# Designs tried in a protein design run: peptides against a protein of PDB entry 6JX3. Part 10

Target 1, 85 residues: chain A of PDB entry 6JX3
Amino acid sequence: AEFRLRPEISVAQTDYGMVLLDGRSGEYWQLNDTAALIVQRLLDGHSPADVAQFLTSEYEVERTDAERDIAALVTSLKENGMALP

## One batch from the design tools (peptide; made by RFdiffusion4, then SolubleMPNN)

Design b1_p10_4_s2 (from b1_p10_4, 4 letters changed)
Fold by OpenDDE base, seed 2:
Structure b1_p10_4_s2 (fold): chain B 85 residues (1-85), chain A 10 residues (1-10)
Amino acid sequence: as target 1 above (85 residues)
Amino acid sequence: PFAGTLSVDV
C-alpha cells in the first residue's frame, strides 16, 4: 500500500534535517538523514522494496538490514501518529 | 523541543 503521512503532518526541511510536525498537537519529530531519505523516497512513491534496493546499492547495506530498517521506521511512523496505517 | 528522533543507521 502507498505510504502516506497523516493529513495533519507537515514536513519541514531544517538545518538539522527533516522534521515532521503535527499541526494539531504541536508535536514534532526529527529524522536523521537516513531516515529522512527513506521517508522521502516512500513519499515519492517508491515501494519499501524499491527503497531497500536503493539502500543496498547506494550505501552498501545488507538487503535484510535495509528491509528491517525500513519496516521498523514505517512502523514507528505509524505508531507515533505520523503515517497513515 | 522534539518529541523524539527517528533514526536509521546504515
Scores: peptide ipSAE 0.704, ipTM 0.932, DockQ to the pose 0.871
Fold by OpenDDE base, seed 5:
Structure b1_p10_4_s2 (fold): chain B 85 residues (1-85), chain A 10 residues (1-10)
Amino acid sequence: as target 1 above (85 residues)
Amino acid sequence: PFAGTLSVDV
């Protein structure tokens, strides 16, 4: 249930937003501001449900859409080797 | 260059 980045992944804040860097491969990924916000809140210990509620309030999105967006992002982070399973 | 971009469109 706990969302965690893999040990080799570092978070960098850049002028263009959040970047996730794999310290072993050198591969890095850019996150847009909404994706970064989701990741930050998950890392802070908020549940996906908490984050979905937050998104619905801040961005006027439907709850179901927010939940799907979070799930899709988490899946991408895991598939690209940034988040632990 | 980035390997990619992860984005959420709200």
Scores: peptide ipSAE 0.702, ipTM 0.932, DockQ to the pose 0.854
Fold by OpenDDE base, seed 1:
Structure b1_p10_4_s2 (fold): chain B 85 residues (1-85), chain A 10 residues (1-10)
Amino acid sequence: as target 1 above (85 residues)
Amino acid sequence: PFAGTLSVDV
């Protein structure tokens, strides 16, 4: 259940925020700061539940909203070929 | 090429 990016995906930090780059196609996606924070914590080994707790404590987000947003982001990352299933 | 933006609004 470890969150992992696909091997061809790399993380780049830009002045405009985090970018995920597909090294094979050259396609890249920009993440806003909150999305980047979620991805960073997941890559660091935190579970979605850990990240939800983090968001509720740091940003006063409702737990249900945090869980839904994290799930939606992870789904998008998988469906767009950035994260492994 | 740019493929899109992923955002979470909290």
Scores: peptide ipSAE 0.760, ipTM 0.953, DockQ to the pose 0.923
Fold by OpenDDE base, seed 3:
Structure b1_p10_4_s2 (fold): chain B 85 residues (1-85), chain A 10 residues (1-10)
Amino acid sequence: as target 1 above (85 residues)
Amino acid sequence: PFAGTLSVDV
């Protein structure tokens, strides 16, 4: 399924990295660079499997670890009301 | 308001 942010969520780039802002509540979350990279690739249409392959090839991450980290991030984004289920 | 940090450790 396509990864999508909820309509009220905006992406902002700051000097401290990527920020996701809820335009309704004013709540915002800061992402570190690796989390931001994963979100960017998912939003560009890459699958979690694509992103895992990317991390293993570019950043010397074990495949199993990459898969778990991506899954955990996606879960967090959904649970925190940023990504559509 | 700030709600939290999302991080992935490579």
Scores: peptide ipSAE 0.761, ipTM 0.953, DockQ to the pose 0.922

Design b1_p10_4_s3 (from b1_p10_4, 5 letters changed)
Fold by OpenDDE base, seed 4:
Structure b1_p10_4_s3 (fold): chain B 85 residues (1-85), chain A 10 residues (1-10)
Amino acid sequence: as target 1 above (85 residues)
Amino acid sequence: PFAGRLEVRV
């Protein structure tokens, strides 16, 4: 399924990184650079497999690690109310 | 360690 943020979530760029804002609860979440990259690529329409390949090729992470990172991040974003199920 | 909540004092 397509990765999507919940409609109440806004994306902001700061000097310290990408921030997700929940307009309803007022919660702010700051992503590290790897997470921001993953989210950006997923939102651009890349599949998790595409993103894993990108990470392995550009940042030389192991494929299995990239896949686990993406899955963990997506799960976390869903659990924290940032992404749609 | 991908995301952290920003704590804000109100």
Scores: peptide ipSAE 0.144, ipTM 0.706, DockQ to the pose 0.172
Fold by OpenDDE base, seed 1:
Structure b1_p10_4_s3 (fold): chain B 85 residues (1-85), chain A 10 residues (1-10)
Amino acid sequence: as target 1 above (85 residues)
Amino acid sequence: PFAGRLEVRV
């Protein structure tokens, strides 16, 4: 299944990092660089497994930790109304 | 309004 943002969600690059903005409610969330990187790769069509492999290669992190962090982020994005289910 | 910060630790 393709990871997608909800239609009302916009991506903005700011001096403080990546921001996701809900154009309807005005709510916005700031992502740190690692979270932003995960979102960007998912939006580019990479699978969570691809992203986990990327993180283990880019950073000195365990695969299990990467997988858990990605899953937690995706859950947050869906629960906060940013990503489609 | 600001709703929160989403972070993944390196």
Scores: peptide ipSAE 0.700, ipTM 0.944, DockQ to the pose 0.935
Fold by OpenDDE base, seed 5:
Structure b1_p10_4_s3 (fold): chain B 85 residues (1-85), chain A 10 residues (1-10)
Amino acid sequence: as target 1 above (85 residues)
Amino acid sequence: PFAGRLEVRV
């Protein structure tokens, strides 16, 4: 299904990179550059498979590692209330 | 408040 953030979550760019902010609780999460890239591409409508291919081709990341890390990130985003299930 | 840092290895 389409990757989407929860409505209360905002994306902010900071000097330290992408931040996801929960406008209700005030909680925020900082993403490193690779995590931010993954989120950006998912929000742009790319599938996890698309993102894995992108990482493999552009950054010479092993496909299996990319797939696992993307899945782990998506799980974290959902479990921490940032992304819709 | 800061809730955490999400990192993916390069």
Scores: peptide ipSAE 0.692, ipTM 0.943, DockQ to the pose 0.893
Fold by OpenDDE base, seed 3:
Structure b1_p10_4_s3 (fold): chain B 85 residues (1-85), chain A 10 residues (1-10)
Amino acid sequence: as target 1 above (85 residues)
Amino acid sequence: PFAGRLEVRV
């Protein structure tokens, strides 16, 4: 299934990095640059496998570590009500 | 309000 944010979630770019804002509750989450990069690529339609390949080629990380980190981030985004299941 | 920070360590 494609990665999508919930309708009430907005993406904002700030001096501190990417922020995801819940327009209903006013809650917001700050992403570090690597997390933001992953989210951006997923929203652009890249698969988690595509993103893992990107990370392994751009940064010196193991494929399995990249896959695990992406999966953990996606889980957090869903559990925190930012991404659709 | 601020809810938290999501980080991936490279």
Scores: peptide ipSAE 0.699, ipTM 0.944, DockQ to the pose 0.924

Design b1_p10_5_s1 (from b1_p10_5, 4 letters changed)
Fold by OpenDDE base, seed 5:
Structure b1_p10_5_s1 (fold): chain B 85 residues (1-85), chain A 10 residues (1-10)
Amino acid sequence: as target 1 above (85 residues)
Amino acid sequence: YIRPSITRLR
């Protein structure tokens, strides 16, 4: 299934990077640059495999590490109420 | 390469 944010989540670009805000609870999270890049590509419709390929091409990171990091980020976003299951 | 991270803000 495609990566999607929960409907109550808003995206903001700040001086410190991408922020995800839950408009109902008031909870909000700062994403570092790598996390923001991953989220942006996923929201644009790229698969985790696409993103892993992108990371390995743009950064000196092993494919398996990229895959792990993407999966961990997605899990965190889901578990912390930002992304749909 | 910097691993992705999220930080809860208050």
Scores: peptide ipSAE 0.808, ipTM 0.958, DockQ to the pose 0.872
Fold by OpenDDE base, seed 2:
Structure b1_p10_5_s1 (fold): chain B 85 residues (1-85), chain A 10 residues (1-10)
Amino acid sequence: as target 1 above (85 residues)
Amino acid sequence: YIRPSITRLR
């Protein structure tokens, strides 16, 4: 399924990284570089599998670690109200 | 490799 942000979420690029702002609650979150990269690729239409392959190629991270980290990030984004279920 | 993280801002 397509990864999408909730409609109330705005994306800002800052000197310190990607920030996601909830326009309703006013809560906002900063993503580290790896999280931002993952989110950017998912929003561009790449699958989690695509992203995992990219991470293994770019950073020499183990495939299982990449898959785990992507899944955990997506879960966190959903649970914290940034991504659609 | 740095694991992905999100941080709530005040």
Scores: peptide ipSAE 0.807, ipTM 0.958, DockQ to the pose 0.851
Fold by OpenDDE base, seed 4:
Order: sequence, then structure tokens, then C-alpha cells
Structure b1_p10_5_s1 (fold): chain B 85 residues (1-85), chain A 10 residues (1-10)
Amino acid sequence: as target 1 above (85 residues)
Amino acid sequence: YIRPSITRLR
């Protein structure tokens, strides 16, 4: 299924990296560079598997670690109200 | 490789 942000979430680019802002609650979260990269690729329509392959090709990370990290990030984004279920 | 992270801002 497609990764999507909730409608009330906006994306801002700052000098410190990507920030996701909840326009309703006012809560906002900063993503580190790796998280931002993952989110950007997911929003571009790449699957988590695509992203895992990308990470393993670009960085010194094992496939299983990349997959786990992506899954954990996606779960966190959903649980914290940024991404749609 | 730096693991992905999110940080809630206040």
C-alpha cells in the first residue's frame, strides 16, 4: 500500500532537516537525514522494499537492518499521527 | 550508515 502523510501534516525543509508539522495539534517532528530520505522516497512512490534496496546500495547497511529500520520508522510515523495507517 | 530517527520538537 502507498505511504501517505495524514492530510493535516505539512512538510517543511529547514537548515536542520525535514520537519513534519501537524496543523491541528501544533506538534512537529524533526527527521534526521536518513529518516528524511526514507520518507521522501516513500512519498515518491517507492515501496519499503525499494527503499531498503536503495539504502543497502548507497550505505554500509545490511538488508535486514535497512528493512527493520524502515519498518520501525513507518510504524513510528503512523503511531505519532504523521502517516496514514 | 546512520539509523533513521525522529525527534518531537517543543
Scores: peptide ipSAE 0.807, ipTM 0.958, DockQ to the pose 0.875
Fold by OpenDDE base, seed 1:
Structure b1_p10_5_s1 (fold): chain B 85 residues (1-85), chain A 10 residues (1-10)
Amino acid sequence: as target 1 above (85 residues)
Amino acid sequence: YIRPSITRLR
């Protein structure tokens, strides 16, 4: 399934990185550089597997670690109301 | 490599 943000979520680029704002609750979250990169690629239509391959090619990270980190991030984004299930 | 993280600001 495609990765999508909930319709009430806005994306902002700030001096401190990507921020996701929930226009209904007013909650907002800052993503670190790696999280922002992952989210951007997912929103561009890359699969988690694509992103894992990208991370292992660009950074010193093992495939299993990349996969774990992507999965954990996606779970967090869903659980905190930013991404659609 | 820095692991991805999100931080609630409010």
Scores: peptide ipSAE 0.808, ipTM 0.958, DockQ to the pose 0.910

Design b1_p10_5_s2 (from b1_p10_5, 4 letters changed)
Fold by OpenDDE base, seed 5:
Structure b1_p10_5_s2 (fold): chain B 85 residues (1-85), chain A 10 residues (1-10)
Amino acid sequence: as target 1 above (85 residues)
Amino acid sequence: YERPRITRLR
């Protein structure tokens, strides 16, 4: 299924990196560079498999680790109210 | 490679 942010979530670029802001609650989260990269690619329509391939090609990371990290990030974004289930 | 991380801001 397509990765999407919840409609109340806004994306901002700050001095501290990518930030996701919940316009209803006022909660906001900072993403490190790797998380921001993953989110950007997913929002652009790349599949998790595409992103995993990208990470293994661009960085020194094992495929299994990349897949785990992507899945964990997506889960965290969903559980913390940023991404749609 | 740095693992992806999110941090709640307050």
Scores: peptide ipSAE 0.809, ipTM 0.959, DockQ to the pose 0.866
Fold by OpenDDE base, seed 4:
Structure b1_p10_5_s2 (fold): chain B 85 residues (1-85), chain A 10 residues (1-10)
Amino acid sequence: as target 1 above (85 residues)
Amino acid sequence: YERPRITRLR
Protein backbone atom coordinates (compact mmCIF):
# COMPACT_ATOMS: atom_id res chain seq x y z
CA ALA B 1 0.00 0.00 0.00
CA GLU B 2 1.03 3.61 -0.58
CA PHE B 3 2.81 5.43 2.23
CA ARG B 4 1.24 8.84 2.84
CA LEU B 5 1.37 11.46 5.52
CA ARG B 6 -1.86 12.58 7.11
CA PRO B 7 -3.20 15.78 5.54
CA GLU B 8 -2.62 17.81 8.70
CA ILE B 9 1.09 16.95 8.73
CA SER B 10 3.60 19.45 7.42
CA VAL B 11 7.21 18.72 6.59
CA ALA B 12 9.95 21.15 7.51
CA GLN B 13 13.64 20.95 6.79
CA THR B 14 15.76 22.35 9.59
CA ASP B 15 19.43 22.59 10.38
CA TYR B 16 18.84 19.68 12.74
CA GLY B 17 17.01 17.50 10.22
CA MET B 18 13.51 16.79 9.01
CA VAL B 19 10.64 17.80 11.29
CA LEU B 20 7.03 16.70 10.96
CA LEU B 21 4.42 19.06 12.41
CA ASP B 22 0.82 18.18 13.18
CA GLY B 23 -1.14 21.33 12.43
CA ARG B 24 -4.10 20.21 14.52
CA SER B 25 -2.48 19.00 17.71
CA GLY B 26 0.66 21.11 17.57
CA GLU B 27 2.85 18.08 18.15
CA TYR B 28 6.01 17.90 16.13
CA TRP B 29 8.67 15.27 15.69
CA GLN B 30 12.27 15.35 14.60
CA LEU B 31 13.56 12.58 12.35
CA ASN B 32 17.18 11.58 12.33
CA ASP B 33 18.90 11.39 8.97
CA THR B 34 18.13 7.71 8.42
CA ALA B 35 14.45 8.14 9.27
CA ALA B 36 14.24 11.19 7.02
CA LEU B 37 15.83 9.27 4.16
CA ILE B 38 13.36 6.42 4.57
CA VAL B 39 10.38 8.77 4.71
CA GLN B 40 11.58 10.72 1.69
CA ARG B 41 11.96 7.58 -0.40
CA LEU B 42 8.59 6.19 0.69
CA LEU B 43 6.91 9.49 -0.16
CA ASP B 44 8.62 9.39 -3.55
CA GLY B 45 6.84 6.11 -4.23
CA HIS B 46 9.49 3.56 -3.37
CA SER B 47 8.29 0.41 -1.64
CA PRO B 48 9.64 -0.69 1.72
CA ALA B 49 11.51 -3.40 -0.17
CA ASP B 50 13.06 -0.76 -2.42
CA VAL B 51 14.09 1.25 0.60
CA ALA B 52 15.58 -1.80 2.29
CA GLN B 53 17.66 -2.50 -0.80
CA PHE B 54 18.76 1.11 -0.87
CA LEU B 55 19.82 1.06 2.78
CA THR B 56 21.84 -2.11 2.35
CA SER B 57 23.62 -0.58 -0.62
CA GLU B 58 24.40 2.72 1.11
CA TYR B 59 25.07 1.58 4.67
CA GLU B 60 26.66 -1.33 6.46
CA VAL B 61 23.34 -2.89 7.44
CA GLU B 62 21.93 -6.34 6.82
CA ARG B 63 18.76 -6.68 4.76
CA THR B 64 16.75 -8.14 7.62
CA ASP B 65 17.81 -5.30 9.91
CA ALA B 66 16.90 -2.71 7.31
CA GLU B 67 13.49 -4.31 6.79
CA ARG B 68 12.84 -4.39 10.52
CA ASP B 69 13.89 -0.79 10.96
CA ILE B 70 11.69 0.41 8.11
CA ALA B 71 8.70 -1.51 9.42
CA ALA B 72 9.21 -0.18 12.93
CA LEU B 73 9.53 3.39 11.67
CA VAL B 74 6.39 3.13 9.56
CA THR B 75 4.48 1.69 12.50
CA SER B 76 5.71 4.49 14.73
CA LEU B 77 4.73 7.15 12.19
CA LYS B 78 1.25 5.67 11.93
CA GLU B 79 0.78 5.22 15.67
CA ASN B 80 1.94 8.75 16.39
CA GLY B 81 -0.51 10.23 13.90
CA MET B 82 1.89 11.26 11.16
CA ALA B 83 1.19 8.65 8.50
CA LEU B 84 -2.12 7.33 7.21
CA PRO B 85 -2.93 3.75 8.24
CA TYR A 1 24.47 2.58 10.24
CA GLU A 2 22.28 4.66 12.52
CA ARG A 3 18.87 3.15 13.12
CA PRO A 4 15.96 5.40 12.20
CA ARG A 5 14.64 7.45 15.10
CA ILE A 6 11.87 9.93 15.70
CA THR A 7 11.86 12.28 18.65
CA ARG A 8 8.83 14.15 19.92
CA LEU A 9 9.54 17.83 20.41
CA ARG A 10 7.77 20.39 22.59
Scores: peptide ipSAE 0.808, ipTM 0.959, DockQ to the pose 0.878
Fold by OpenDDE base, seed 1:
Structure b1_p10_5_s2 (fold): chain B 85 residues (1-85), chain A 10 residues (1-10)
Amino acid sequence: as target 1 above (85 residues)
Amino acid sequence: YERPRITRLR
C-alpha cells in the first residue's frame, strides 16, 4: 500500500532536520537523516523494497538490516499517528 | 550508516 502521512501531519525542516508536526495535538517528532531519507523516498512513491535497495547501494548496510530498519520506522510512524495505516 | 530514529520533541 501507498505510504502517506495523516492529513493533520505537516513536514517542517528545522536545524535538527526533518520534523513531523501534528497540527491537532501539537506533538512533533524529529527524524534523523536516515529516517528523513526513508520517509522522503516513500512519499515519492518508492516501495520499502525500493528504499532498502537504495540504502544498500548508498551505504554499507546489509539488506536484511535495511529492510528491518525501514519496517520498524514505518511501524513507528503509523503507531505514533504520523502515517496512515 | 546510522539507523533511522525518530525523537519525540513534545
Scores: peptide ipSAE 0.808, ipTM 0.959, DockQ to the pose 0.911
Fold by OpenDDE base, seed 2:
Structure b1_p10_5_s2 (fold): chain B 85 residues (1-85), chain A 10 residues (1-10)
Amino acid sequence: as target 1 above (85 residues)
Amino acid sequence: YERPRITRLR
């Protein structure tokens, strides 16, 4: 399924990296560079498999680690109310 | 490689 942010979530680019703001609760979250990269690629329409391949090619991370990290991030974004299920 | 992290800001 397509990765999408919830409609109340705004994306901001800051000096400290990508920030996601929940316009309803007022909570906001900072993403580190790797998380921001993953989110950006998913929002651009790349599949988790595409992103995993990208990470392995660019950062020499093991495929299984990349897949796990992407899945964990997506789960966290959903659980914390930033991404649609 | 840094693992992806999200941090709640207050």
Scores: peptide ipSAE 0.807, ipTM 0.958, DockQ to the pose 0.851

Design b1_p10_6_s1 (from b1_p10_6, 7 letters changed)
Fold by OpenDDE base, seed 1:
Structure b1_p10_6_s1 (fold): chain B 85 residues (1-85), chain A 10 residues (1-10)
Amino acid sequence: as target 1 above (85 residues)
Amino acid sequence: PFGGVISVEV
């Protein structure tokens, strides 16, 4: 399943990091660098497994931790109305 | 309005 943001959610790049913006409500969220990296790669078409491998190689995180963190982030984005189910 | 920071810890 392809990771996609909801149509009303847009990505903005700022000097302070990635921001997700709800165009209808005006609500916005700032992502830290790791969260932004995950979202970017998922939006580029990489699978969660691809992203986990990327994190383990780039940041020396354990594979299990990377997988958990990616899953948690994706779940959160879906449950909070930012990403499509 | 600002909804907060979404973070993943490495």
Scores: peptide ipSAE 0.772, ipTM 0.952, DockQ to the pose 0.921
Fold by OpenDDE base, seed 3:
Structure b1_p10_6_s1 (fold): chain B 85 residues (1-85), chain A 10 residues (1-10)
Amino acid sequence: as target 1 above (85 residues)
Amino acid sequence: PFGGVISVEV
């Protein structure tokens, strides 16, 4: 399934990194660089498997760890109302 | 309002 942000969520790039902003509530979240990278690749249409492969090849992350981290991030974004279910 | 930091450990 395609990873998508909820329509009220916008992405901003700041000097402190990627920020997600809820245009309705004004709530915002800061992403660290690894989380931002994952979100960016998912939004670009890469699958979680693609992202896991990318992390293992570029950042010396174990495949199992990468898969768990990506899954956890996606779940968090959905549970926090930032990504569509 | 600030909702927090979303992070993944490298």
Scores: peptide ipSAE 0.773, ipTM 0.952, DockQ to the pose 0.930
Fold by OpenDDE base, seed 5:
Structure b1_p10_6_s1 (fold): chain B 85 residues (1-85), chain A 10 residues (1-10)
Amino acid sequence: as target 1 above (85 residues)
Amino acid sequence: PFGGVISVEV
């Protein structure tokens, strides 16, 4: 249930937003603000349900859409080797 | 190398 990045992945804050860096390969990814917000809150220990509630308030999105967006992002991060299974 | 932009549509 705990969301965690893989050990080789570092978080960097840039003028353009959050960046994830793979210290082994040198590959890096830029997150848009919404993705960064989700990742930050998950890393802070908030549950996906907590984050979904937060998104509905901040961005005026439907709860179901927020939940789907979070799930899709988490899946992507895991599939791309950034987050632990 | 750059892996791309990870985005969630608002």
Scores: peptide ipSAE 0.771, ipTM 0.952, DockQ to the pose 0.934
Fold by OpenDDE base, seed 2:
Structure b1_p10_6_s1 (fold): chain B 85 residues (1-85), chain A 10 residues (1-10)
Amino acid sequence: as target 1 above (85 residues)
Amino acid sequence: PFGGVISVEV
């Protein structure tokens, strides 16, 4: 399924990295570069499998680690109300 | 307010 942010969540690019902002609550989160990369690619329409392949090829991470990290991030974003189920 | 850092370590 397509990864999407909740409507109230917006993305900002800052000098410190990607920020997600909840326009309703005012809560915001900063992403480290790897998390931002994953989110950016998912938002661009790449599948988690695509992102895993990207990480393994570009950053020399093990496939299983990449898959787990992506899954964990996606789950976290959904559970914390940033991404749609 | 700041909700924290979301991070992935590779």
Scores: peptide ipSAE 0.774, ipTM 0.952, DockQ to the pose 0.932

Design b1_p10_6_s2 (from b1_p10_6, 7 letters changed)
Fold by OpenDDE base, seed 1:
Parts: sequence; structure tokens; C-alpha cells
Structure b1_p10_6_s2 (fold): chain B 85 residues (1-85), chain A 10 residues (1-10)
Amino acid sequence: as target 1 above (85 residues)
Amino acid sequence: PFGGVISVDV
């Protein structure tokens, strides 16, 4: 399924990194570079498998670790009301 | 308000 942010969540690029902003509550979260990269690629339409392959090639991360980290991030974003289920 | 840092460790 397509990864999508909730409609009230906006992406902002700052000098300190990518930020997700909840327009209704005003709550915002800063993403580190790796988290931002994952979110960006998912939003661009890449599958988690695509992103895992990308991470293994770019950062010499083990495939299993990449897959786990992506899954954990996606789950967290959904459970915390930032991404659609 | 700031909700924190979301990070993935490579």
C-alpha cells in the first residue's frame, strides 16, 4: 500500500533537517537524516523493499537491519498519528 | 510544541 502522511501533517525542510508538522495541534518533530531519507523515498512512491535496497547500497547497512528499521519507522509514524494506516 | 526527534540509526 502507498505510504501517505495524514492530511494535517506537513513536511518542512529546515537548515537543521526535515520536520513534520501537525497543522492542527502545532506539534512538530525533527527527523534525523536517515529517517528523513526513508520518509522522502516512501513519499516518492518507493516501496519499503526499494528503500531497504537503497540503504544497503548507500550506507552498507545489512538488508535485515534496513528492513527492520524501515518497518519500525513506518509503524511508529502510523501509531503516532503522522501517517495513514 | 516540539514533539521530539524521530531517528533511524544506521
Scores: peptide ipSAE 0.798, ipTM 0.956, DockQ to the pose 0.924
Fold by OpenDDE base, seed 3:
Structure b1_p10_6_s2 (fold): chain B 85 residues (1-85), chain A 10 residues (1-10)
Amino acid sequence: as target 1 above (85 residues)
Amino acid sequence: PFGGVISVDV
């Protein structure tokens, strides 16, 4: 249902882009602009379908590709312990 | 420590 980061994960905006920080381990990850956009919209409550529609309208990506990319990102964030299952 | 880059290529 709702996309959520794990409680130990914080979001930071830097001059180099969006960063996720694990407050327990000290690990941090840099997101490229597209990944950041997806994460931001999901955290704002938009559905993956909403985000896919947004990407197709803004970046000339095919709907199927957008859906696949979003699903892959979400899966990765969950598998790597950044997002809640 | 740096964990890496998370990217989506559209």
Scores: peptide ipSAE 0.797, ipTM 0.956, DockQ to the pose 0.910
Fold by OpenDDE base, seed 5:
Structure b1_p10_6_s2 (fold): chain B 85 residues (1-85), chain A 10 residues (1-10)
Amino acid sequence: as target 1 above (85 residues)
Amino acid sequence: PFGGVISVDV
């Protein structure tokens, strides 16, 4: 299944990095660079497996750890109402 | 309001 943000969630680029904004509540979250990288690639249509491979090439992390990190992030975004289930 | 920082630690 494709990764998608909820309709009310918008992406903003700031000098401090990527921000997700809930247009209804006004709540916003700042992403660190790694989280932003994951979200951007998922939104671009890359699979979690593709993103995991990408992370292993950019950072000194094991593939299994990268996959777990991506899964945890996606779960968090869904649970917090930012991403569609 | 600010909801916090979403981070992945690698």
Scores: peptide ipSAE 0.797, ipTM 0.956, DockQ to the pose 0.926
Fold by OpenDDE base, seed 2:
Structure b1_p10_6_s2 (fold): chain B 85 residues (1-85), chain A 10 residues (1-10)
Amino acid sequence: as target 1 above (85 residues)
Amino acid sequence: PFGGVISVDV
């Protein structure tokens, strides 16, 4: 299934990194570089497996750890009302 | 309002 943000969530780029903004509530979240990278690639249509492979090459992390971290991030974004289920 | 930092540590 395609990873998508909820329609009220906007992406902004700042000097401090990627920000997600809820246009209805005004709530916003700062992403660190790794989280931003994952979100960007998922939004671009890369699969979690694609992103995991990318992380293993960039950061020398184990594949299983990368997959777990991606899954945890996606779950968090969905549970916190930022991404569509 | 600020909702916090979303981070992944690899």
Scores: peptide ipSAE 0.798, ipTM 0.956, DockQ to the pose 0.914

Design b1_p10_6_s3 (from b1_p10_6, 6 letters changed)
Fold by OpenDDE base, seed 1:
Structure b1_p10_6_s3 (fold): chain B 85 residues (1-85), chain A 10 residues (1-10)
Amino acid sequence: as target 1 above (85 residues)
Amino acid sequence: PFGGLLRVDV
């Protein structure tokens, strides 16, 4: 399924990194560089498997760890109202 | 290797 942000979520690049703003609640979330890369690639249409492969090469992490990290982030984004279920 | 999400309190 396509990864999508909720329509009320705005994306911005700041001096502190990538941020997601909920225009309705006013909640403001900062992504670290790894999270930002994951979100960017997912929004570009890459699958979680594609992103996992990317992370293993970019950060020299094990595939299983990359997959777990992506899954945890996606879950957090959904639970915190940023990504569509 | 950690996809961190931090809620910013402003």
Scores: peptide ipSAE 0.269, ipTM 0.831, DockQ to the pose 0.116
Fold by OpenDDE base, seed 2:
Structure b1_p10_6_s3 (fold): chain B 85 residues (1-85), chain A 10 residues (1-10)
Amino acid sequence: as target 1 above (85 residues)
Amino acid sequence: PFGGLLRVDV
């Protein structure tokens, strides 16, 4: 399934990092660098598996840990109204 | 380095 933000969500790059803004509610979320990297890659069309492989190289983390982190982040983005189910 | 979200308060 394609990872996609909800239509009311805007993406911005700030001096403090990547931000997701809900244009209707005004909720504002800042992503840390790892989360931003994951979101950017997913939005570029990479699969979670692709992202996990990338993270193992970028951060020297175990594949299992990368997969869990991606899954947790995607769940959070969906639950907090930023990503489509 | 785990992915994290922070809800920013205004």
Scores: peptide ipSAE 0.272, ipTM 0.833, DockQ to the pose 0.115
Fold by OpenDDE base, seed 3:
Formats: C-alpha cells, sequence, structure tokens
Structure b1_p10_6_s3 (fold): chain B 85 residues (1-85), chain A 10 residues (1-10)
C-alpha cells in the first residue's frame, strides 16, 4: 500500500530539520534526520525495501536493523496521527 | 540509524 500523510498534515523544513504539523490540532512533530530521510523516500514512492537498501549504505547498518527501524517509524507515524493507515 | 520523532508543544 502507498505511504501517505493524513490530509491535515503539513511538511515544513526548518533549520533544525523536518517538521510535521497538524493544521487542525496545532500539534507538531520534529523528525530526526533518519526519520526525515525515510519519510521523504516513502513519499517519493520508494518501497520500504528500497528505503532499507538506501539506509544500509547511508548509515552502515545491517539490513534487518534498517527494516525494523522503517517499520517502527511507519507504525509511530500512523499511531501519532500523521500517516494514513 | 534510529528514525526518531519528538512531539513538540505549542
Amino acid sequence: as target 1 above (85 residues)
Amino acid sequence: PFGGLLRVDV
């Protein structure tokens, strides 16, 4: 399934990194650089497998760890009201 | 390596 943000979520680039803002509640979340990279690639249409491959080279991490990190982030984004189920 | 989120209060 396609990874998508909820319609009320806006993306902002700040000097401190990527921020996701809920335009209805005013709640916002700061993403660290790894999370921002994952979200950007998923929104660009890359699969979790594509992103995992990218992370293994960018951060010199094991494939299994990259896959787990992506899954955990996606779950967090959904549970915290930023991404569609 | 960890994809982290931080909720920030307004």
Scores: peptide ipSAE 0.281, ipTM 0.835, DockQ to the pose 0.114
Fold by OpenDDE base, seed 4:
Structure b1_p10_6_s3 (fold): chain B 85 residues (1-85), chain A 10 residues (1-10)
Amino acid sequence: as target 1 above (85 residues)
Amino acid sequence: PFGGLLRVDV
């Protein structure tokens, strides 16, 4: 399924990293570089499989570890109100 | 290489 942010979420690029801001609550989250990379690629329309392949090359990690990291992040983004279910 | 989030308080 398509990865999408909730309508109230804005993306900001800062010198310190990517930030996701909830325009209704004012709550915001800073993403580390790996999380930002995953989110950027998902928002660009890449599949989780595409992202996993990219991570294996970028960080020299095992495919299964990349897939687990993506799944965990997506779950976190949904649970913390940033991504649509 | 962990995809982490940090909640920032207002």
Scores: peptide ipSAE 0.269, ipTM 0.831, DockQ to the pose 0.114

